# Peptides against a protein of PDB entry 7SFY, part 8

Target 1, 41 residues: chain A of PDB entry 7SFY
Amino acid sequence: ELFNLESRVEIEKSLTQMEDVLKALQMKLWEAESKLSFATC

## One batch from the design tools (peptide; made by RFdiffusion4, then SolubleMPNN)

Design b1_p10_1_s1 (from b1_p10_1, 10 letters changed)
Fold by OpenDDE base, seed 3:
Structure b1_p10_1_s1 (fold): chain B 41 residues (1-41), chain C 41 residues (1-41), chain A 10 residues (1-10)
Amino acid sequence: as target 1 above (41 residues)
Amino acid sequence: as target 1 above (41 residues)
Amino acid sequence: EEEEEQRRLE
């Protein structure tokens, strides 16, 4: 496959999507840990 | 579902896996852009 | 495979 601007944009979109999922999971982890801490402290 | 240490470890593993994929894609993007630059310059 | 895992996590 020939790498061009369109291919780069697609990769960047994939990266952005994965970053969004990572952020969502990190927030969920934070909330879960916060609730756990609240329940245990 | 009850959040516990096992659940936290699973989430952390998922985050690590996604970070590894992100790094791999970023490296591929870098290589592709480098080759494109080399061909166009 | 990575896309499938991403969909599973969402």
Scores: peptide ipSAE 0.149, ipTM 0.595, DockQ to the pose 0.000
Fold by OpenDDE base, seed 4:
Structure b1_p10_1_s1 (fold): chain B 41 residues (1-41), chain C 41 residues (1-41), chain A 10 residues (1-10)
Amino acid sequence: as target 1 above (41 residues)
Amino acid sequence: as target 1 above (41 residues)
Amino acid sequence: EEEEEQRRLE
């Protein structure tokens, strides 16, 4: 496959998207853990 | 939804999976860029 | 594959 600037940009877009998902998951986990800690008290 | 330890573990598994994907994408990008730099010389 | 997995996690 020919790697070019266009391909690089697309990969970087994918990376950014994955990072956004990771952040969302981390936030969800944090909220859930907060609720859990509250519930266990 | 009830958040419990099981849910937390599943979210953490998802996060780990996403991190692995990110690493793979980063490696692919790096290799591609290396090839690009080589090709442009 | 990455896009499919992302869609499953969202």
Scores: peptide ipSAE 0.156, ipTM 0.607, DockQ to the pose 0.000
Fold by OpenDDE base, seed 5:
Structure b1_p10_1_s1 (fold): chain B 41 residues (1-41), chain C 41 residues (1-41), chain A 10 residues (1-10)
Amino acid sequence: as target 1 above (41 residues)
Amino acid sequence: as target 1 above (41 residues)
Amino acid sequence: EEEEEQRRLE
């Protein structure tokens, strides 16, 4: 298989999707830690 | 389910894994684009 | 394999 524009677009789409999931998980982690801190205070 | 240290560690492990995959994919994309550029020159 | 993990995390 030869790399072409279609392959590039597909990879970039996957990267973007992973970045979005990472951001969501980071936010969830922050919120969970915030709640934990609050509950233990 | 209550958030605890175990859950936090699990989330952080998943985040780290995704970050590593993202880095690998970004490198592959760069290499592919580099080869494409070279081939079209 | 990585796509399956991503789907699980969503």
Scores: peptide ipSAE 0.150, ipTM 0.594, DockQ to the pose 0.000
Fold by OpenDDE base, seed 2:
Structure b1_p10_1_s1 (fold): chain B 41 residues (1-41), chain C 41 residues (1-41), chain A 10 residues (1-10)
Amino acid sequence: as target 1 above (41 residues)
Amino acid sequence: as target 1 above (41 residues)
Amino acid sequence: EEEEEQRRLE
């Protein structure tokens, strides 16, 4: 199989996308923690 | 809706999992780049 | 598989 520059670019884009998702989830987690309820009900 | 400690733990686990995936992909990318072909065919 | 996991977490 051939791995060329085009394929590398796509992989790097996917990695960047995952990094963005991670950051978004971290932000959401912080927001959720700000509203964290210790009540059992 | 109720966000409790259990939910927080699950979110943190998911974040950790994504971090692991990112690391794995970075390693695979490095391996692929080591084999990167600049040939057009 | 990794892409599927990413989508599941979103």
Scores: peptide ipSAE 0.155, ipTM 0.598, DockQ to the pose 0.000

Design b1_p10_1_s2 (from b1_p10_1, 9 letters changed)
Fold by OpenDDE base, seed 5:
Structure b1_p10_1_s2 (fold): chain B 41 residues (1-41), chain C 41 residues (1-41), chain A 10 residues (1-10)
Amino acid sequence: as target 1 above (41 residues)
Amino acid sequence: as target 1 above (41 residues)
Amino acid sequence: SLEEQLRRQQ
């Protein structure tokens, strides 16, 4: 399999997508834990 | 929507999965670029 | 960790 610019760009695109999803999940977790903290006061 | 241990565990599980995929993609990119570097010597 | 690194990039 040959590496070229197209391949690199596609991989970087995938990485970016994964990063976005990770951030979204982190925010959801934070929000959930924030609510838990508040509810237990 | 109520936060509970099950929800938290599931989110953490998803985060772990995403992290694993990201690492795999990073390694693939590294390998591809390594080969490119080698090939252009 | 990688996760923490990503968080800081937000």
Scores: peptide ipSAE 0.171, ipTM 0.594, DockQ to the pose 0.000
Fold by OpenDDE base, seed 1:
Structure b1_p10_1_s2 (fold): chain B 41 residues (1-41), chain C 41 residues (1-41), chain A 10 residues (1-10)
Amino acid sequence: as target 1 above (41 residues)
Amino acid sequence: as target 1 above (41 residues)
Amino acid sequence: SLEEQLRRQQ
């Protein structure tokens, strides 16, 4: 079984993109929580 | 603008799932890199 | 699911 540099680069690129999305979502979560409400009605 | 607890829980669930995928991919990357080859032919 | 969406991006 072989793993070449092209595949490695592609995987790392995907991981970076996922990390970017995670960070963005975490920021949105923080913002949302700043406006947290317990209103049920 | 309001943010309720249900929305918070859902977002946190999604974030956790993304983190799980990230971890899995990072593990696969490590495994792949252990078998890194520069062969081009 | 979210996981499926992430996989499709790869």
Scores: peptide ipSAE 0.169, ipTM 0.601, DockQ to the pose 0.000
Fold by OpenDDE base, seed 4:
Formats: structure tokens, C-alpha cells, sequence
Structure b1_p10_1_s2 (fold): chain B 41 residues (1-41), chain C 41 residues (1-41), chain A 10 residues (1-10)
């Protein structure tokens, strides 16, 4: 099994993308929680 | 749009799962890079 | 960094 520079670049790009998604989801979670409402009668 | 406790729990579980995957991929990347080889004649 | 923050959560 050979790991080359192209593979490393691809993996790092994927990781960066996942981190971006994580940050976005964390922000969305914060926004949603700031507006958290409970059912009332 | 209502955000409830169930939704928060679901999102937090998903985020935790993504973090676990990220850590695993980071470890795999380190392992691969430690064995990085370049083509030689 | 984000990565460090993620590691600290686990």
C-alpha cells in the first residue's frame, strides 16, 4: 500500500471540509438553543 | 419553527459522532503520513 | 484551534 502526496492532500481537504461543517452545525445548534421553546398550554 | 429538547439531543449526538469520525480520520492521516513514500527509480 | 477544542471534548 502506497500513500502519496495526492492522497494526503485529498484527506486533508476532506478533513477541512468536515471541520467547516462541524463549525456550521455548532453555530446552528447555538442559534437553535438560544431560541429553544417548550410547549405550553 | 420549534426547537425542542429531542432535537437538541439529536443534534448533539450527531455532532459527537462527527467528532469521533474526525479524530479517527486524523489518526489515520497521521499513520499514513508516517509511512509516506515517494516513488523512486 | 478547532481540532484542539474537539479533542478536549473527548
Amino acid sequence: as target 1 above (41 residues)
Amino acid sequence: as target 1 above (41 residues)
Amino acid sequence: SLEEQLRRQQ
Scores: peptide ipSAE 0.148, ipTM 0.585, DockQ to the pose 0.000
Fold by OpenDDE base, seed 3:
Structure b1_p10_1_s2 (fold): chain B 41 residues (1-41), chain C 41 residues (1-41), chain A 10 residues (1-10)
Amino acid sequence: as target 1 above (41 residues)
Amino acid sequence: as target 1 above (41 residues)
Amino acid sequence: SLEEQLRRQQ
């Protein structure tokens, strides 16, 4: 497929979406870790 | 599901994988943009 | 940037 304005916009939107997911997962991980206390085997 | 060591490891692996994908897509975008010249409508 | 945020997490 030809690289053009539409292609670039689509890629950038996908990257933004992935960034949002990463942020959400990082926040969830932090929240879970902050709540984790002792011995949780 | 309980948050524990296994859960944390899994989340971190997923985050790493997503980071790798992001890097790859960013590189591809840069490469494509660097090749794009004039008038590509 | 995203890279900066990811780097801080490591």
Scores: peptide ipSAE 0.139, ipTM 0.574, DockQ to the pose 0.000

Design b1_p10_1_s3 (from b1_p10_1, 8 letters changed)
Fold by OpenDDE base, seed 5:
Structure b1_p10_1_s3 (fold): chain B 41 residues (1-41), chain C 41 residues (1-41), chain A 10 residues (1-10)
Amino acid sequence: as target 1 above (41 residues)
Amino acid sequence: as target 1 above (41 residues)
Amino acid sequence: DEELRRRLQQ
């Protein structure tokens, strides 16, 4: 396989998607821990 | 679902896995672009 | 990854 514009675009799309999921999961973790902290107070 | 240690560990494992994949894909993109640049020189 | 997409939707 030769690297071309299509391959680059595909990789960048995958990276962007993963970054979005990472952000979402980090937010969920923060929210869950925040609620746990609040509940234990 | 109640947030517990198991849930936290699961989320953190998923985050770590995604970070590892992100790093790998970023490296592949860099390498591919580097080779492309070299080949066009 | 389909699992990641599923988790994002949750």
Scores: peptide ipSAE 0.199, ipTM 0.601, DockQ to the pose 0.000
Fold by OpenDDE base, seed 3:
Structure b1_p10_1_s3 (fold): chain B 41 residues (1-41), chain C 41 residues (1-41), chain A 10 residues (1-10)
Amino acid sequence: as target 1 above (41 residues)
Amino acid sequence: as target 1 above (41 residues)
Amino acid sequence: DEELRRRLQQ
């Protein structure tokens, strides 16, 4: 395989997408923890 | 959606998996960049 | 990844 600018951009795009999903999951986790904490108080 | 303990555990598992993929991609990017010859830049 | 993103966006 040949590493070039296009390959690098594709990897960075994948990383960005993964980070976006991680952020979404972290927000869902925050909501879940907030609801559990509130409901169990 | 109902956010309870089970949902939280599922989200945490998904987060862990996503983080593992992110780390793998970051390492692959590092390896690719380290192997990139100066002449090919 | 892509499937998880779609599920979270619903």
Scores: peptide ipSAE 0.204, ipTM 0.613, DockQ to the pose 0.000
Fold by OpenDDE base, seed 2:
Structure b1_p10_1_s3 (fold): chain B 41 residues (1-41), chain C 41 residues (1-41), chain A 10 residues (1-10)
Amino acid sequence: as target 1 above (41 residues)
Amino acid sequence: as target 1 above (41 residues)
Amino acid sequence: DEELRRRLQQ
């Protein structure tokens, strides 16, 4: 198998994107928890 | 909108899953970089 | 799961 610099760059981009999504979800979670309702519906 | 404890648990699960994927990809990246080829093809 | 993420990203 061949792993070149171009492939590495793509993988690193994907990792960065996932990190950004994680951060965004953590923020949304915090915001949602601030509005947490104990009603089931 | 209603955000209950059940929804919070689901979000936290998703976050954990994404963290696991990130860790796995980081490991794979390291392994791939160990085999890095500077050939373009 | 994926649906929940999509909704949160909106």
Scores: peptide ipSAE 0.189, ipTM 0.601, DockQ to the pose 0.000
Fold by OpenDDE base, seed 1:
Structure b1_p10_1_s3 (fold): chain B 41 residues (1-41), chain C 41 residues (1-41), chain A 10 residues (1-10)
Amino acid sequence: as target 1 above (41 residues)
Amino acid sequence: as target 1 above (41 residues)
Amino acid sequence: DEELRRRLQQ
């Protein structure tokens, strides 16, 4: 495989997108856990 | 939306998978950059 | 993984 500026930019864009989605999912998880209720006696 | 154990486990699995892919891409990027050559005079 | 790609495309 040849690595040039074009392929580097592509990978960096993918990395940024994955990081953004990861952060969004982590926030959603936190919010969901904060609202979680359990059956009680 | 209801949040229960099932949905939490699903989100956590997705998060772990994304983190693993992110790390793999970061390592590939580092390796590619390490091997990058430039035209010289 | 197809699900991961789907999520990334949003």
Scores: peptide ipSAE 0.193, ipTM 0.597, DockQ to the pose 0.000

Design b1_p10_1_s4 (from b1_p10_1, 9 letters changed)
Fold by OpenDDE base, seed 5:
Structure b1_p10_1_s4 (fold): chain B 41 residues (1-41), chain C 41 residues (1-41), chain A 10 residues (1-10)
Amino acid sequence: as target 1 above (41 residues)
Amino acid sequence: as target 1 above (41 residues)
Amino acid sequence: DSELERLREE
């Protein structure tokens, strides 16, 4: 394999996308938990 | 949508997987950069 | 980005 500017940009782009998805999932979890209801007697 | 333990576990599992992929890509980038060569006059 | 939007809307 050969590393160059194109390769770096591609990898960094993927990293950014992964971070975005991660944040989205975290937000989804937060929203879900904030709306969570509990059984009551 | 309904949030419960199953939903939370599923989301957290996805988050963990995303983090693992993120770390793998970061390591890949580091390795590539550490082996990067530059043109010289 | 597009995936982010999808996940936010679900």
Scores: peptide ipSAE 0.175, ipTM 0.599, DockQ to the pose 0.000; fails the geometry check
Fold by OpenDDE base, seed 4:
Structure b1_p10_1_s4 (fold): chain B 41 residues (1-41), chain C 41 residues (1-41), chain A 10 residues (1-10)
Amino acid sequence: as target 1 above (41 residues)
Amino acid sequence: as target 1 above (41 residues)
Amino acid sequence: DSELERLREE
């Protein structure tokens, strides 16, 4: 495959999207753990 | 939703998978750019 | 790589 400006932009967009998802998931993990509760009954 | 050990493990697995993909894409970006060549004719 | 590390440390 040939690399060009279009493909570079595409990869960078994908990376940015994945970073956003990663951050969101990390936040969700923290939120979930902060609210972690075990059965008491 | 209730948070439990199973869901935590699931999230952590997903995060790990995404991190691996991110690293792979970053490497591909570097590799592609390192080989970037423009038309000379 | 550095960006990923930054994300993990947050």
Scores: peptide ipSAE 0.163, ipTM 0.581, DockQ to the pose 0.000
Fold by OpenDDE base, seed 2:
Structure b1_p10_1_s4 (fold): chain B 41 residues (1-41), chain C 41 residues (1-41), chain A 10 residues (1-10)
Amino acid sequence: as target 1 above (41 residues)
Amino acid sequence: as target 1 above (41 residues)
Amino acid sequence: DSELERLREE
C-alpha cells in the first residue's frame, strides 16, 4: 500500500479537525465543571 | 444551564475517545509518511 | 469551523 501527497494532506487535515473538536470539548468540560450541579438525578 | 455528574462523565468519555482516535490517526500519518510515494497523480 | 466556533461560544 502506497500513500501520496494527497493522502498525507488528508490525514493532516483530519488531525487538525480532531484537535479543534478536542479543544472545544475541553472548553465545554471546563464549563460543565464550573456549573456542576449535584441533582437528584 | 446546569450540569451534573453524568454530563461531566459523558464529556470526559468523549474526550478520551477523541484522544484515542487522534493517536490512531497519528500512527496512520506516520505510516503514510513512511510509505509516501510521489505518484503522477 | 463555524459550527465548532458556535460550540465554543456557547
Scores: peptide ipSAE 0.143, ipTM 0.608, DockQ to the pose 0.000
Fold by OpenDDE base, seed 1:
Structure b1_p10_1_s4 (fold): chain B 41 residues (1-41), chain C 41 residues (1-41), chain A 10 residues (1-10)
Amino acid sequence: as target 1 above (41 residues)
Amino acid sequence: as target 1 above (41 residues)
Amino acid sequence: DSELERLREE
């Protein structure tokens, strides 16, 4: 296993991107659930 | 925009998967940085 | 980034 600046930067870039996606998905989940309704009899 | 159970489940599944990847990447980053050393003169 | 922002706003 080898550490270097390039490796660290790449990992950090990936982390940031994934965090952004996570936030987006969490927002979608909240929005979807906030609009939840059921058919009633 | 349409909410249903299938959509919610799929979002939650994706969130869980991404959280797992995030944790793995964070661990890799920590490990790499913990082993960091520089060539010295 | 723009795509992610779009996703958040849908």
Scores: peptide ipSAE 0.151, ipTM 0.597, DockQ to the pose 0.000

Design b1_p10_3_s1
Fold by OpenDDE base, seed 1:
Structure b1_p10_3_s1 (fold): chain B 41 residues (1-41), chain C 41 residues (1-41), chain A 10 residues (1-10)
Amino acid sequence: as target 1 above (41 residues)
Amino acid sequence: as target 1 above (41 residues)
Amino acid sequence: EEEERQRELE
């Protein structure tokens, strides 16, 4: 597979986006776990 | 937004998938950086 | 489109 500065920048942008979404999902998971524990206790 | 065990499990599965793809992209980034440095030196 | 997908997931 060919690579250059353009493809490196593209991968870096995708990584940043995925990291941000991952953090958002982790926050949603924390909220779900907190609310579920409260509701089932 | 409603939440339950089903939606928690769904989020956990999505998190696992994104974490695996993130690791794969980080490895591709490392390869691109290594090869680009070699090619431009 | 990619930014929209990110906002939907957040």
Scores: peptide ipSAE 0.122, ipTM 0.606, DockQ to the pose 0.000
Fold by OpenDDE base, seed 3:
Structure b1_p10_3_s1 (fold): chain B 41 residues (1-41), chain C 41 residues (1-41), chain A 10 residues (1-10)
Amino acid sequence: as target 1 above (41 residues)
Amino acid sequence: as target 1 above (41 residues)
Amino acid sequence: EEEERQRELE
């Protein structure tokens, strides 16, 4: 494993991608909870 | 797509898994930056 | 692969 600027940039890109997916999943969770609440209340 | 408790639990599990990977990558980033700093300073 | 997974999740 290399510990250089290129490796750091790759890790940062992976983090950014995962954060984007997390945001998408959080939005889906929000919608799911909203619909669940609407259906149960 | 279903919007029920089971679907919410699946999304929460996915979020937890991604958060675990994010933490691991953040630790790797910390180590990489630490070693990069050590090598460049 | 990971891009495809990301597209499926979004």
Scores: peptide ipSAE 0.121, ipTM 0.606, DockQ to the pose 0.000
Fold by OpenDDE base, seed 4:
Structure b1_p10_3_s1 (fold): chain B 41 residues (1-41), chain C 41 residues (1-41), chain A 10 residues (1-10)
Amino acid sequence: as target 1 above (41 residues)
Amino acid sequence: as target 1 above (41 residues)
Amino acid sequence: EEEERQRELE
């Protein structure tokens, strides 16, 4: 495969998207665990 | 939504999967850029 | 599906 600027930009876009999803999931997990800990008290 | 251990485990699995994909993408990008830099010399 | 998308990215 030819690697060029266009390919790199596309990969970086994908990475950014993945990172955003990861952050969202981490936040959801944290929120859920916070609620869980609260509920178990 | 009910948050329970099962839900948490599932989210953590998703996070792990995302992290693995991110690592793969980062490695691919690095490899591609390495090849690019080599090719431009 | 998301799994298929991930395979495309890899």
Scores: peptide ipSAE 0.119, ipTM 0.594, DockQ to the pose 0.000
Fold by OpenDDE base, seed 5:
Structure b1_p10_3_s1 (fold): chain B 41 residues (1-41), chain C 41 residues (1-41), chain A 10 residues (1-10)
Amino acid sequence: as target 1 above (41 residues)
Amino acid sequence: as target 1 above (41 residues)
Amino acid sequence: EEEERQRELE
């Protein structure tokens, strides 16, 4: 397989999507831990 | 749904997996672009 | 699949 612009764009799209999901998961984890801390105080 | 240790572990596992894949994709992109640059020089 | 997951997480 030869690397071309189409392949590059596809990889960058996947990376962007993963970054967005990662951010969402990090936020949810923070919020969950925040609520847990609050509830146990 | 109540947040517990099991949920936290599951989220952290998903985050770790995504980070590992992200790193791999970034490396592949760099290598591909590096080869492209070399070939066109 | 991943797009659906992203939607669910947001």
Scores: peptide ipSAE 0.123, ipTM 0.594, DockQ to the pose 0.000

Design b1_p10_3_s2
Fold by OpenDDE base, seed 1:
Structure b1_p10_3_s2 (fold): chain B 41 residues (1-41), chain C 41 residues (1-41), chain A 10 residues (1-10)
Amino acid sequence: as target 1 above (41 residues)
Amino acid sequence: as target 1 above (41 residues)
Amino acid sequence: SSELQELLQK
């Protein structure tokens, strides 16, 4: 299998995209937890 | 919308999975680049 | 997690 500059760039692009998704999920989690309420019984 | 402990756990599980994928991709990139050759023209 | 943050900083 051959690896070239274009392939590297594409992989790095994919990594960046996944990183962005992770950050978005973390933010959503934070927002959700921020709204979380607990029983006071 | 309701957020509960189960939902949080599930989101965190997904985050962990994506992290694992990212690590795997980084390793593959490293391996590929390790094999990369350049022209000497 | 700290591990995830470390990953995202790369």
Scores: peptide ipSAE 0.096, ipTM 0.586, DockQ to the pose 0.000
Fold by OpenDDE base, seed 5:
Structure b1_p10_3_s2 (fold): chain B 41 residues (1-41), chain C 41 residues (1-41), chain A 10 residues (1-10)
Amino acid sequence: as target 1 above (41 residues)
Amino acid sequence: as target 1 above (41 residues)
Amino acid sequence: SSELQELLQK
């Protein structure tokens, strides 16, 4: 297996995409928790 | 759409999995770059 | 990988 420019670029691209998805999921978690309602009497 | 315990747990599980993959990819990048050879005369 | 692609679909 040969490491070359294309390989490095592809890995960095994947890392960037995963960072974006992580941010989105964290935002969704915060959003969902902020909307969580509690039992009220 | 209802936010519940299952939803929160699933999101946190996904976040953890993505963190693991990110770590693996970063390690692979470092490993590949460390093995990169330069032109020698 | 298929795993990475699946995660990116979430």
Scores: peptide ipSAE 0.105, ipTM 0.591, DockQ to the pose 0.000
Fold by OpenDDE base, seed 2:
Structure b1_p10_3_s2 (fold): chain B 41 residues (1-41), chain C 41 residues (1-41), chain A 10 residues (1-10)
Amino acid sequence: as target 1 above (41 residues)
Amino acid sequence: as target 1 above (41 residues)
Amino acid sequence: SSELQELLQK
């Protein structure tokens, strides 16, 4: 296992991608909850 | 596309899983940065 | 990042 600048950069890129995915999931959750409320009204 | 309680639960599970992965990556980043500092000293 | 921490804290 080699920990260097390149490895750190790769991890940081992964973190950024995961953050974007989480934001997308949060939006999907909002949509799901909105539709659930709509359906129960 | 069906938005109901089951769908919401699935999304919430995914969010939780992604959160765990992000935490793991943060730990890896800390390790990488620690070793980088060590190597540059 | 600060944004990431905020996201994780919901």
Scores: peptide ipSAE 0.104, ipTM 0.608, DockQ to the pose 0.000
Fold by OpenDDE base, seed 4:
Structure b1_p10_3_s2 (fold): chain B 41 residues (1-41), chain C 41 residues (1-41), chain A 10 residues (1-10)
Amino acid sequence: as target 1 above (41 residues)
Amino acid sequence: as target 1 above (41 residues)
Amino acid sequence: SSELQELLQK
């Protein structure tokens, strides 16, 4: 099966989607850590 | 359910795993494009 | 993209 424009576009769409998921997870992590309380005396 | 060290570690592991998949897909894309032939006269 | 590269380096 030959690589063509349609194949490239589909792969790039998948890469973009994964980038968006990564950004969302990073934001969730930041929010969770910003709420984290540390043990104190 | 409280956020703790174990939760953070698990999220970071998932983020790292997704980064590895993204890198692999980028490498696959580069390899495929490097083999792509263009129409010529 | 440069954005993807930045994400992968964080």
Scores: peptide ipSAE 0.097, ipTM 0.578, DockQ to the pose 0.000

Design b1_p10_3_s3
Fold by OpenDDE base, seed 2:
Structure b1_p10_3_s3 (fold): chain B 41 residues (1-41), chain C 41 residues (1-41), chain A 10 residues (1-10)
Amino acid sequence: as target 1 above (41 residues)
Amino acid sequence: as target 1 above (41 residues)
Amino acid sequence: QEEEQLRQLL
């Protein structure tokens, strides 16, 4: 397969999508940790 | 749902997996770009 | 869902 501009753009878009998901999961982790409650007993 | 140590560990593992794949794709992009050939005409 | 999206990118 020949690597060209179209192939590069597609890979870069996939990488960006993964970064966005990764950041979203980091935010969810932070939210979960911030809401962490402990037993008071 | 209660957030606990088990939930946190699972989320952190998922994040690590995503980071590993992201890095692998970055390497593939670099490899593809390094192999990019141009028409010589 | 996120894991499946990740698999689709590979």
Scores: peptide ipSAE 0.161, ipTM 0.591, DockQ to the pose 0.000
Fold by OpenDDE base, seed 3:
Structure b1_p10_3_s3 (fold): chain B 41 residues (1-41), chain C 41 residues (1-41), chain A 10 residues (1-10)
Amino acid sequence: as target 1 above (41 residues)
Amino acid sequence: as target 1 above (41 residues)
Amino acid sequence: QEEEQLRQLL
């Protein structure tokens, strides 16, 4: 398919969704590390 | 502690995978925009 | 769930 505004918007929407998931995973990692630190310290 | 470390490793692995996909999508966007610019300019 | 969300983006 030809690259157009719709294709660009769809890619940017996918990127935004992935950034949201990355943020959620980073928060889960932080929570896990916080629990480990709490249990170890 | 071991469970927390294993969970951390799994989350970090998922984060790495998502970062790789993000990079791939950003490259696809760049390539598409480059082709559009080449054809339009 | 995150893995399924990732697959939906691909």
Scores: peptide ipSAE 0.166, ipTM 0.601, DockQ to the pose 0.000
Fold by OpenDDE base, seed 4:
Structure b1_p10_3_s3 (fold): chain B 41 residues (1-41), chain C 41 residues (1-41), chain A 10 residues (1-10)
Amino acid sequence: as target 1 above (41 residues)
Amino acid sequence: as target 1 above (41 residues)
Amino acid sequence: QEEEQLRQLL
């Protein structure tokens, strides 16, 4: 496939989508950890 | 679902996998751009 | 949903 403007835009859109998913997963992890009760004596 | 060690490890593995894919896409983008010939007069 | 989004990008 020839690299052109359309293929570049498509890759950049995929990168953006992955960054959005990463942020969502990081937020979910933080929320889960924030709800975690630590063991107490 | 209860947040526990297993669920945390699973989320962290997913995050790592996504970061690996992001890096791969960034490298593919760079390779594609590096092969792009610019228009000349 | 996030897992499916990941699979679509692979």
Scores: peptide ipSAE 0.166, ipTM 0.594, DockQ to the pose 0.000
Fold by OpenDDE base, seed 5:
Structure b1_p10_3_s3 (fold): chain B 41 residues (1-41), chain C 41 residues (1-41), chain A 10 residues (1-10)
Amino acid sequence: as target 1 above (41 residues)
Amino acid sequence: as target 1 above (41 residues)
Amino acid sequence: QEEEQLRQLL
């Protein structure tokens, strides 16, 4: 098994996709927190 | 559907796990690059 | 491997 340009590009693509998903989850968390309702008397 | 502490903890846990996977992939990339062999004449 | 780990987090 040899590391080459194709393997590097594939790994970097996967890394970028994971970073995008992380950002999406962070945005969802932020939106959920911003819509949080508090218990009132 | 209400956002609460349990939902926040669950999302934060998923985020942390994704960050760990990202780091693992980055380490794999670094190791693969460090083991890269070059064509020679 | 990593793709399956990612899918499990979603």
Scores: peptide ipSAE 0.157, ipTM 0.589, DockQ to the pose 0.000

